# Ledger of designs, part 15: peptides against a protein of PDB entry 4JHK

Target 1, 212 residues: chain A of PDB entry 4JHK
Amino acid sequence: EDYKIQSFDLETQKLLKTALKDPGSVDLEKVSSVIVDQSLKDQVFSREAGRICYTIVQAEAKQTNGSVFRRNLLNRLQQEFKAREETRKRSTQEWVCLVSFICNIFDYLKVNNMPMVALVHPVYDCLFRLAQSDALKNEEEVDCLVLQLHRIGDQLEKMNVQLMDELFNLLRDGFLLQEDLSSMGRLLLLEILEFRAGGWKLSDTAQKYYYS

## One batch from the design tools (peptide; made by RFdiffusion4, then SolubleMPNN)

Design b2_p22_7_s2
Fold by OpenDDE base, seed 5:
Structure b2_p22_7_s2 (fold): chain B 212 residues (1-212), chain A 22 residues (1-22)
Amino acid sequence: as target 1 above (212 residues)
Amino acid sequence: SELSPEEKLEKLDEEILEELLK
């Protein structure tokens, strides 16, 4: 499999490639840090990061029955999550990257093809934050919210339908009642409301767009 | 008896993400 890691320097690329094939031969803490750091800067990479992380986790489990990478990854994720409000205040871009990263980890890092239960509430917490009035007025945050719901909304709902109902109540209210939404933001909210109502189903073309 | 791989991972998640689970 090919992984999109061109954004890293050559040395780091080699490190990542080695981790993917022979995780026992590299510093997996360093690998996890590099992946998280880049994911917090590049939302596009965060999607690829999910695949990379999954591969490394599987490789380490197979090679040594270890979980060093997973532990370091999730520990770092926890740290970033705890500081999410500060991150949001500092940079909307970094904040949406963080949300994207958490959601992508949820999407890819599965156990027995099932989502990580421990990540359900953290993911919802992020999405609920994006659904607040002060966030809905920011198109960048709305973009992030809608993108994540397109990608993992159906999975999240299966994990906790009550939270999803509550979340979409906020989105509906935002769509109907909030005055300072951008035109695109309002359109995106309507689209995601209809998307869920339609059973989280996309056309082949739309699916490719959101899952590319 | 020994925990299944899935059970081990769940416990690991709880340990690592204990702050998020509170």
Scores: peptide ipSAE 0.093, ipTM 0.701, DockQ to the pose 0.493
Fold by OpenDDE base, seed 4:
Structure b2_p22_7_s2 (fold): chain B 212 residues (1-212), chain A 22 residues (1-22)
Amino acid sequence: as target 1 above (212 residues)
Amino acid sequence: SELSPEEKLEKLDEEILEELLK
């Protein structure tokens, strides 16, 4: 299986490849940190990071029945989550990458198709933050919000329909009442409102657009 | 253990979160 790790230097690539095959032979704290750091810089990698992390978790479980990587990953993720407001103030790009990363981890780190329950509220908190007026006026944040809802909205709703209802109330109000939305932002909000109303089902064309 | 894989992960997550909240 191929993983998109070409953005790293050769030494780090070797580290990651070793972690994927022989996690017991590397510093898994360092590996987790490297993955998180890169995910905060590159949204494309942020998507791939979910698959990489899942593979490392599985490899460690099979090799030693250990969970060192998962512990370190979740620890770092929680640290970044706690600092999310500072991240947002510093860089919108890093903020949306952080949200993307958390959502992608939620999407990929599953056992028997079960998500990490501990991530449900953090994910919702991020999405609620993106649904605030000061965020909805920024097209980059709206893009992130809508993208994540397309990817994991149905899963999140199954975990907590009440929070999803509250979130979409904010999105509806933003769409209808907020004056400083961009044209594209407004269209995206309308689309996601309709998407949920339609049962979170995508056409083949839309599927390719959001997941390719 | 009698716990399923998903239950084991949930327990692990809870333990991690408890440590982080200290």
Scores: peptide ipSAE 0.078, ipTM 0.695, DockQ to the pose 0.345
Fold by OpenDDE base, seed 1:
Structure b2_p22_7_s2 (fold): chain B 212 residues (1-212), chain A 22 residues (1-22)
Amino acid sequence: as target 1 above (212 residues)
Amino acid sequence: SELSPEEKLEKLDEEILEELLK
């Protein structure tokens, strides 16, 4: 299986490849740090990072029945999550990368094809933050919010429908009442409202937009 | 332990993310 790690230097690529095949032979804390650092810089990579993380977790479990990588990864996630407001203040781009990364970990790092229950509230916290008025006026944050809901909204709803209802109440109110939304932001909110109402089913056009 | 492997991992995740859950 091919992994999109071309953005790293050759030495780091080798490290990652080794972690994927023989995780016991590398410093898994270092590997986790490298993955998280890059994911905070590149939202596109954060999607791939989820796949990479899942593979490393599976490889370590198979090789040594260990969970060193998983532990280090989640610890780093916890650190970044705690600092999320400061990150948002410093850089909207880094903030949306963080949200994207957390959501992608939720999406890919599953146990027996089930999402981590422990990540449900942190993910919702991020999405609720993006649904606040000060965030909805920023198209970059709206893009992130809508993208994540397209990718994992159905899974999140299954985990907690009450929180999803509350979240979409905010989105509905934003769409109807907030005056400083961009035209694209308003369209995206409408689209995601319709997407959920339609049972989280993607149209061909939407599928191409979000996953091409 | 009476916990399944999945339950053990869930418990581990909860412990790791304890501060996030507070």
Scores: peptide ipSAE 0.123, ipTM 0.719, DockQ to the pose 0.445
Fold by OpenDDE base, seed 2:
Structure b2_p22_7_s2 (fold): chain B 212 residues (1-212), chain A 22 residues (1-22)
Amino acid sequence: as target 1 above (212 residues)
Amino acid sequence: SELSPEEKLEKLDEEILEELLK
């Protein structure tokens, strides 16, 4: 498998490649830190980060039956999540990167093809935060919210349909009642409402937009 | 432990992510 790690310097690329193949030979704390740091800066990378993390977790489990990487990754995730409101106040971009990272970890870091149950509520917490009025007025946050729901909404709903219903109640209210939405924000909310109503099915065009 | 491997991992996740679950 090829991984999109061109954004890193050559030394770090080597580190990551080694972690993917021989995780026992590298500092997995450092690897996790590098991945998280980059994911918090680059929302596009966060998607790849999920895949990379899953591969490293599987590689370590297979090689040494260890979980050092996973532990370090989740510890760092916990730290960032705890500071999420501070992050949001400091930088919307960093905040949406954090949400994207958490969602992509949820998407890829599966156990026996099942989502990590412990991440369900944290993911919903992030999405609910994005669904608040003060966030919906920011197109960047709406973009993030809708993107995540396109990617993992169906999985999240399977884990907790009640929370998804509550979330979409907020989105419907935002769409119908909130006056300070951007035109694009309103369109995105409508699109995601219709997306769920249609059973989380994507057109070919939409699939290219969100996943290519 | 009577827990399955999957359950063990879930328990581990919960322990690691205590602050996330608050």
Scores: peptide ipSAE 0.152, ipTM 0.745, DockQ to the pose 0.420

## One batch from the design tools (peptide; made by RFdiffusion4, then SolubleMPNN)

Design b2_p23_5_s3
Fold by OpenDDE base, seed 3:
Structure b2_p23_5_s3 (fold): chain B 212 residues (1-212), chain A 23 residues (1-23)
Amino acid sequence: as target 1 above (212 residues)
Amino acid sequence: MGTDMEELERLIEEDLEAFKAST
């Protein structure tokens, strides 16, 4: 199985590859830190990070029945989540990377093929923050919001339909009432409103855009 | 914010325990 880790230096790539195959032979705290740090800088990697994290978790569980990596990963995520407003203030790019990473962890890091309940509210909190007026006027934040809803919206709704209804009320209001949206932002909001209304089903073209 | 963070901490611990039990 191939993983997209070309953004790391060769030494770090070796570390990650070893963690994937023999997690007991590496410092899993360091591995988790490296993955989180890179995910906060590269939104493209954040999706791959979810898959990598899941694989390491499974490998460690099988090898030693341990959970050192998962514990360190979730602890770091919690720290970053707590500081999310400061992160947003410092860098919109880092903020959307954080949201993307949390959403991808939600998507991949499942237990018994079910999402972690602990991540449901944090994910919604991030999406609700992106749905506020001050965020909707920023195209980068709208891009992030819509992308995550395309990827995990159906799963999130299954976990809590009431929160999803509330979120989409905000998005509808933004689309209809907010004047300082970019043209692309407005189009993206319309698209995601229609996407949910259509039962979270993508066209073939949209499928390639969001999942390839 | 404070209540949300505390709830997250609790839920994470619960999920970690559930995960350990399922592996």
Scores: peptide ipSAE 0.024, ipTM 0.584, DockQ to the pose 0.570
Fold by OpenDDE base, seed 5:
Structure b2_p23_5_s3 (fold): chain B 212 residues (1-212), chain A 23 residues (1-23)
Amino acid sequence: as target 1 above (212 residues)
Amino acid sequence: MGTDMEELERLIEEDLEAFKAST
């Protein structure tokens, strides 16, 4: 597989490539930190980071039956999550990248083919934050919210349908009642409302937008 | 809104254990 690590310098690329193939030969704490740091800066990478992390986790498991990388990764995620409000205040971009990354980890890092229970509430917390009125007025945050729901909404709902209902109540209210939404934001909210209503099945247009 | 960090830590450890058992 091709991993989108072109945004890193050559040395870091080498580090990551080595981690993907021979995780025991590198500092996996450093690797996790590098991945998280870059995920906060690069939205393109953030989208792929989950897959990279999954591969490293699997490689380490196969090589040493270890979980050093995952532990470090989750610890770092926990730290970033805890500081999410400050991150949001500092940089909307970093905030949406953080959300994207956490959602990607939720999507890819599964135990027994099931999502990590530990990540369910953090993911919902992030999505609920994006669903607040102060966030919905920002198109970048709406885009992030809708994107994540397209990618993992069905999985999240299976984990907690009540939270999903509550979330979508907020989204519906935002769509109907909030006046300072952008045109695109409003369209995205409508689309995601319909997406869930349709059983989390994509239209052709949505398929192109979110997965192409 | 906020996730209980202590609970999260516990759950992470549990997931790690489960992961090890599954590999």
Scores: peptide ipSAE 0.024, ipTM 0.599, DockQ to the pose 0.746
Fold by OpenDDE base, seed 1:
Formats: structure tokens, C-alpha cells, sequence
Structure b2_p23_5_s3 (fold): chain B 212 residues (1-212), chain A 23 residues (1-23)
């Protein structure tokens, strides 16, 4: 299986490859830190990072029945989540990367094929922050919000339908009432409203946009 | 909305234990 790790230097690539095959032979805290750091810089990588993390978790479980990597990863996520407002103020890009990464971890790191309950509220908190008026006027944040809802919205709703209803009330109000939305932002909000109303089922066009 | 960090830590540990039990 191929992983998109070409953005790292050769030494780090070797480290990651070793972690994927023989996690017991490397510093898994360091590996987790490397993955998180890169995910905060590259939103595209954050999607791949979820898959990489899943593979490392499985490899460590198989090799030693350990969970060192997962623990370190989640601890780092918690730290970044705690500092999310400071991150947003510093860099919108880093902020949306953080949200993307947390959502991708939610999507890939599951227990008994179920989402980790511990990540539900943090994910919703991030999405609610993106749904605030000051964020909805930023197309980059709207794009992130809608992308995540397309990818994991159905799963999140199953975990807490009340929070999803509240979130979509904000999105509806933003679509209808907020004056400083971009044209694309408004279209994205309308699309996601319709997407949920349609039972979280993608059209062919949406499939290509979000998953190609 | 806000997340209680202590509760999050607890839930993380519980999920980790569940994960270990399932492997």
C-alpha cells in the first residue's frame, strides 16, 4: 500500500515507513509529532495522515498489542485542540488544517468500527466554530466546514443528532441572513443543507469534487 | 460550545482500553 509521504525528507520518510512495518523499533511519540506537525501545514496530507495513523495503530496492535502511538497521537490532538483559538488567530490555514486533521482522525481511528466517543464533542466544537458569522465570511473556513460535513457528517449525526440539528440551524441562518458571504460560500452552504436533507448521499458531481 | 478537557481525557482513556481489548 502506497502512502503519500513524499513531502518529508528521506530520513523522516524512512522513519514513517519503519513505523508502518515495525512500530516497535521506532520512537512512536516522535512519529506522532511528525505526522501532526505536517498535518497542520498541509490539509491534503491531513487526509492521508488519517490513513497512515490507522495503519500504524494496527501494526502496533498486531506486533506488541500496544497503543503507544495512539495515546501519543490523541494527546497531541488534545493539546492542539485546546489551543485552537490561538491557532485560528495566528493562521486560518493552520486552523482549517487542524480541523481537517481532527475530522480525519475521527474518520479513520475507530474502536470496533465505531467512532471514538472522545472525539465527538471536539469535532462538533470545531464545526460550530466554523459556523460562526466571523468564520462563515471566510471562504477558506466555509470550504473546510462543508468538506468535513460531506466526509463525516452522517457519522457525526449518528453520534449526536441534537448537535447536528443545532449546527445546521446556524448554517441555515448563515445562508439566509448573513450578508457578507461570498457567492461560493453561499453555494456551498446551500449544497450542504441539501446534502443533509437528502440523507447525506452524494451526487456524482459532488463525489468527484470531494473525493478525487 | 465548549469541551470539558478532563472529561475528554477520561473518554480517551476509556476508548484506548476498549481498543486494547478488541485487538
Amino acid sequence: as target 1 above (212 residues)
Amino acid sequence: MGTDMEELERLIEEDLEAFKAST
Scores: peptide ipSAE 0.028, ipTM 0.631, DockQ to the pose 0.783
Fold by OpenDDE base, seed 4:
Structure b2_p23_5_s3 (fold): chain B 212 residues (1-212), chain A 23 residues (1-23)
Amino acid sequence: as target 1 above (212 residues)
Amino acid sequence: MGTDMEELERLIEEDLEAFKAST
């Protein structure tokens, strides 16, 4: 399988490739740290990180029945989540990458083919933060919010429809009432409102746009 | 594969419980 790890130097790429095939031969704490660090810098990689993490988890489980990587990953994720407000204040780019990373972990790192229940509230918390007025005025944050809802909105709704209703109430209010939205931001909010109303189903064109 | 998958699921569930407890 091909993994999008070209953003790393060659040595780190080798480390990641080895972790994917022979996790017992590498420092899995280091691997987890590298993945998280890069996910906070590169949104393209952040999207791929979930799949990479899942593969490493499977490889370690098969090789040694271990869970060192997953444990380190989740610990780091928790730390970053707790510090999310500080991250947002420091860098909008890192903040949206963090949200993207958490959402992608939720999407790919499943148990018994089901989303991790433990991540439901953290994911919603991130999305609710993006739905606040101070975030909706930033197009980069709106882009992130809408993108994640396109990717995992249907799954999240199945986990907690009440929270989803509350979230979309905020989005509707933002769309209708907030004056300092960008034109694109307003269009994105309208689109996601319609997307949910349509049962989280995309046209072929829209699907390609959001998932290509 | 079945045994490996079951073990993986068990390990993940254990970590998830720890995660929930710490958040």
Scores: peptide ipSAE 0.021, ipTM 0.558, DockQ to the pose 0.066

## One batch from the design tools (peptide; made by RFdiffusion4, then SolubleMPNN)

Design b2_p24_3_s3
Fold by OpenDDE base, seed 3:
Structure b2_p24_3_s3 (fold): chain B 212 residues (1-212), chain A 24 residues (1-24)
Amino acid sequence: as target 1 above (212 residues)
Amino acid sequence: MKKAEEDMEKLDKELLEELLKERE
């Protein structure tokens, strides 16, 4: 498979490629740190990072029946999650990258073809934070929120429909009542409300309206 | 928020439980 790792220097690319095929021959803690660091800088990469992480996890399991990489990855994720409010205050960009990365790890690192239960509430917490009034006024945060809901909303709902209902109540109220939303932000909220109402799908008519 | 933080803090324990499920 082809992995999008062109943003790294050649030496790091080699390290990642080796980890994908022969994880036992590299420092998996270093590999996990490199992936997390880049994911916190580049939201686009974070989705690819999820796929890369899953592949390394599977490769290590097959090669040594180990889970060193996943342990290091999730430990680092836990550290970043704990500091999420400080990260948000420091940099909106880093904050949305963190949310994106957590959501993508949730999406790709499945156990028995199911999402990790331990990540459900942390993911919801991030999305709820993005749904607060102080975040909804920031278009970058709204973009992130809507993007993640498009990607993993259906999976999250299956894990906890009550939390999803509560989240969308906030989004509805934001759309209807909050005055300092950007025009694009308001449009995105309306779209995602309709998206869920349609069973996490858009009709052809709606697709043309929002994205033509 | 509190529940999410608690769950993340207990991630290692929960991960272990899920790893056991993988072996079943």
Scores: peptide ipSAE 0.028, ipTM 0.611, DockQ to the pose 0.054
Fold by OpenDDE base, seed 2:
Structure b2_p24_3_s3 (fold): chain B 212 residues (1-212), chain A 24 residues (1-24)
Amino acid sequence: as target 1 above (212 residues)
Amino acid sequence: MKKAEEDMEKLDKELLEELLKERE
């Protein structure tokens, strides 16, 4: 497998590559810290980070039947989640990176091929925060919200359809009633509403309308 | 929000339980 880790220096790249192949030979706490730090800076990397994390978890399980990496990773996630409001106040970019990372961990870090139950409510909490009026007016937050729902919305709904209904009630209200949405933001909300209504997929006609 | 915070605070415990399930 090819992992996109070009954003790191060569030494760190070597560390990550070693963790992927021989996790027992590296400091997995350090590895987790490096991955989280970069994920909080680069939303695109956060997607790759999920895949990397999954691979390291599997490698450690296979090699030593251990879970040191996963524990350290989730511990850091817990810390960042607790500070999410402060992060949002400090930097919208860091906030959406945090949300993206948590969602990607939810997507990739499965147990027995199922999402971690412990992450369901935290993920929804992040998405609900993005669905508040003060967040919907920010296109960057809307982009993040819609992106995550495209990626993991169907999985989240399977975990808790009630929360998904509540979330989309907020999105519908935002689309219909909120006056300070950007044109693009409003378009994205409409698209995601249609996306879910269509069973988490878009028709060919809708695809052309929104993305052509 | 409260539930989400509680879940995150108890993440370590739930993770342990899930890890035990993996061994079964």
Scores: peptide ipSAE 0.030, ipTM 0.628, DockQ to the pose 0.054
Fold by OpenDDE base, seed 4:
Structure b2_p24_3_s3 (fold): chain B 212 residues (1-212), chain A 24 residues (1-24)
Amino acid sequence: as target 1 above (212 residues)
Amino acid sequence: MKKAEEDMEKLDKELLEELLKERE
């Protein structure tokens, strides 16, 4: 098992490893803080953070029947979500990392194998923000949008098909009408439109077209 | 957007405790 924590210094790696197997022996508020901080800076870590968080939550529940880590994590997530527009203005990279982090929390931090209902609209809000014209012109934001839809789009649709329809209306309009899309951005929008239309999967021929 | 913010604001101690109960 690899938790993709190589970007941390050795001392912090040790802290995280301890949290994963013996959460009661570490400061879980600090652990949540460093995870969120790194998720905003490192795309590779951000997309894995959900799995790490889930493991720590499960470990704490089993060890002490506690929920200190999840509480601190969600509180920090709430703070970052509130400041999402400021984050976007400051750094596109941090913004897409934030979206990736939120989406991965949605994907992994489930209750009885079901998504947390309270995260559905926040996730959609992030994706809708990425689908606005000022974001679609940025290839980094389009990459993020399409990546998240590939990963959790089917789950999100099951939670609210109306919002998904509205989101894809924006994506269709962006593909057809927006002039300042990059060629790759336009290709990605077309691909994700086809991906959903195909039941959140690509045919072999489509796979070859978009990714060969 | 407004709904998303409201839902996120609900991720407080009370909601977390409720979710933990559902998990049991």
Scores: peptide ipSAE 0.030, ipTM 0.581, DockQ to the pose 0.055
Fold by OpenDDE base, seed 1:
Structure b2_p24_3_s3 (fold): chain B 212 residues (1-212), chain A 24 residues (1-24)
Amino acid sequence: as target 1 above (212 residues)
Amino acid sequence: MKKAEEDMEKLDKELLEELLKERE
């Protein structure tokens, strides 16, 4: 299986490759830190990171019945989550990378083929933060919000439909009432409202309207 | 927000519980 790790230096690539195949032979705390650090800088990588993390978790479970990697990964995630407001203040880009990373971990790191319950409220908290008026006026944050809802919205709703209803109430209000949205931001909000209303999918007609 | 923080702080505990469920 091919993993997109070309952005790392050769030594780190070797480390990651070894972790994927023989996790017991490497420092899994270091591996987790490397993955988190890169995910906080590159939103595109965050999705790949989720896949990589899943593979390492499975490999360690099979090899040693251990969970060292997952524990270290989630501990780092916890630290970054706690500092999320400071991160947002410092850099919108780092903030949306953090949200993307958390959402992708939610998407890929499942237990008994189910999402981790402990991540549900933290994920919603991030999405609710993106749905606030001060965030909706920033197109980069709207992009992130809509992207995550496309990816994991249906899963999140199954975990807590009440929170999803509340979230989309904010999005509807933003679309209808907030005056300082960008044109693209408003379009994206409309699209995601329609996306959920359609059962977390778009018709072919809607797909062409929004993305052709 | 408060619930999110609490859940994140309990992540290790819940992870352990979920791992135990996998072994049942």
Scores: peptide ipSAE 0.031, ipTM 0.620, DockQ to the pose 0.054

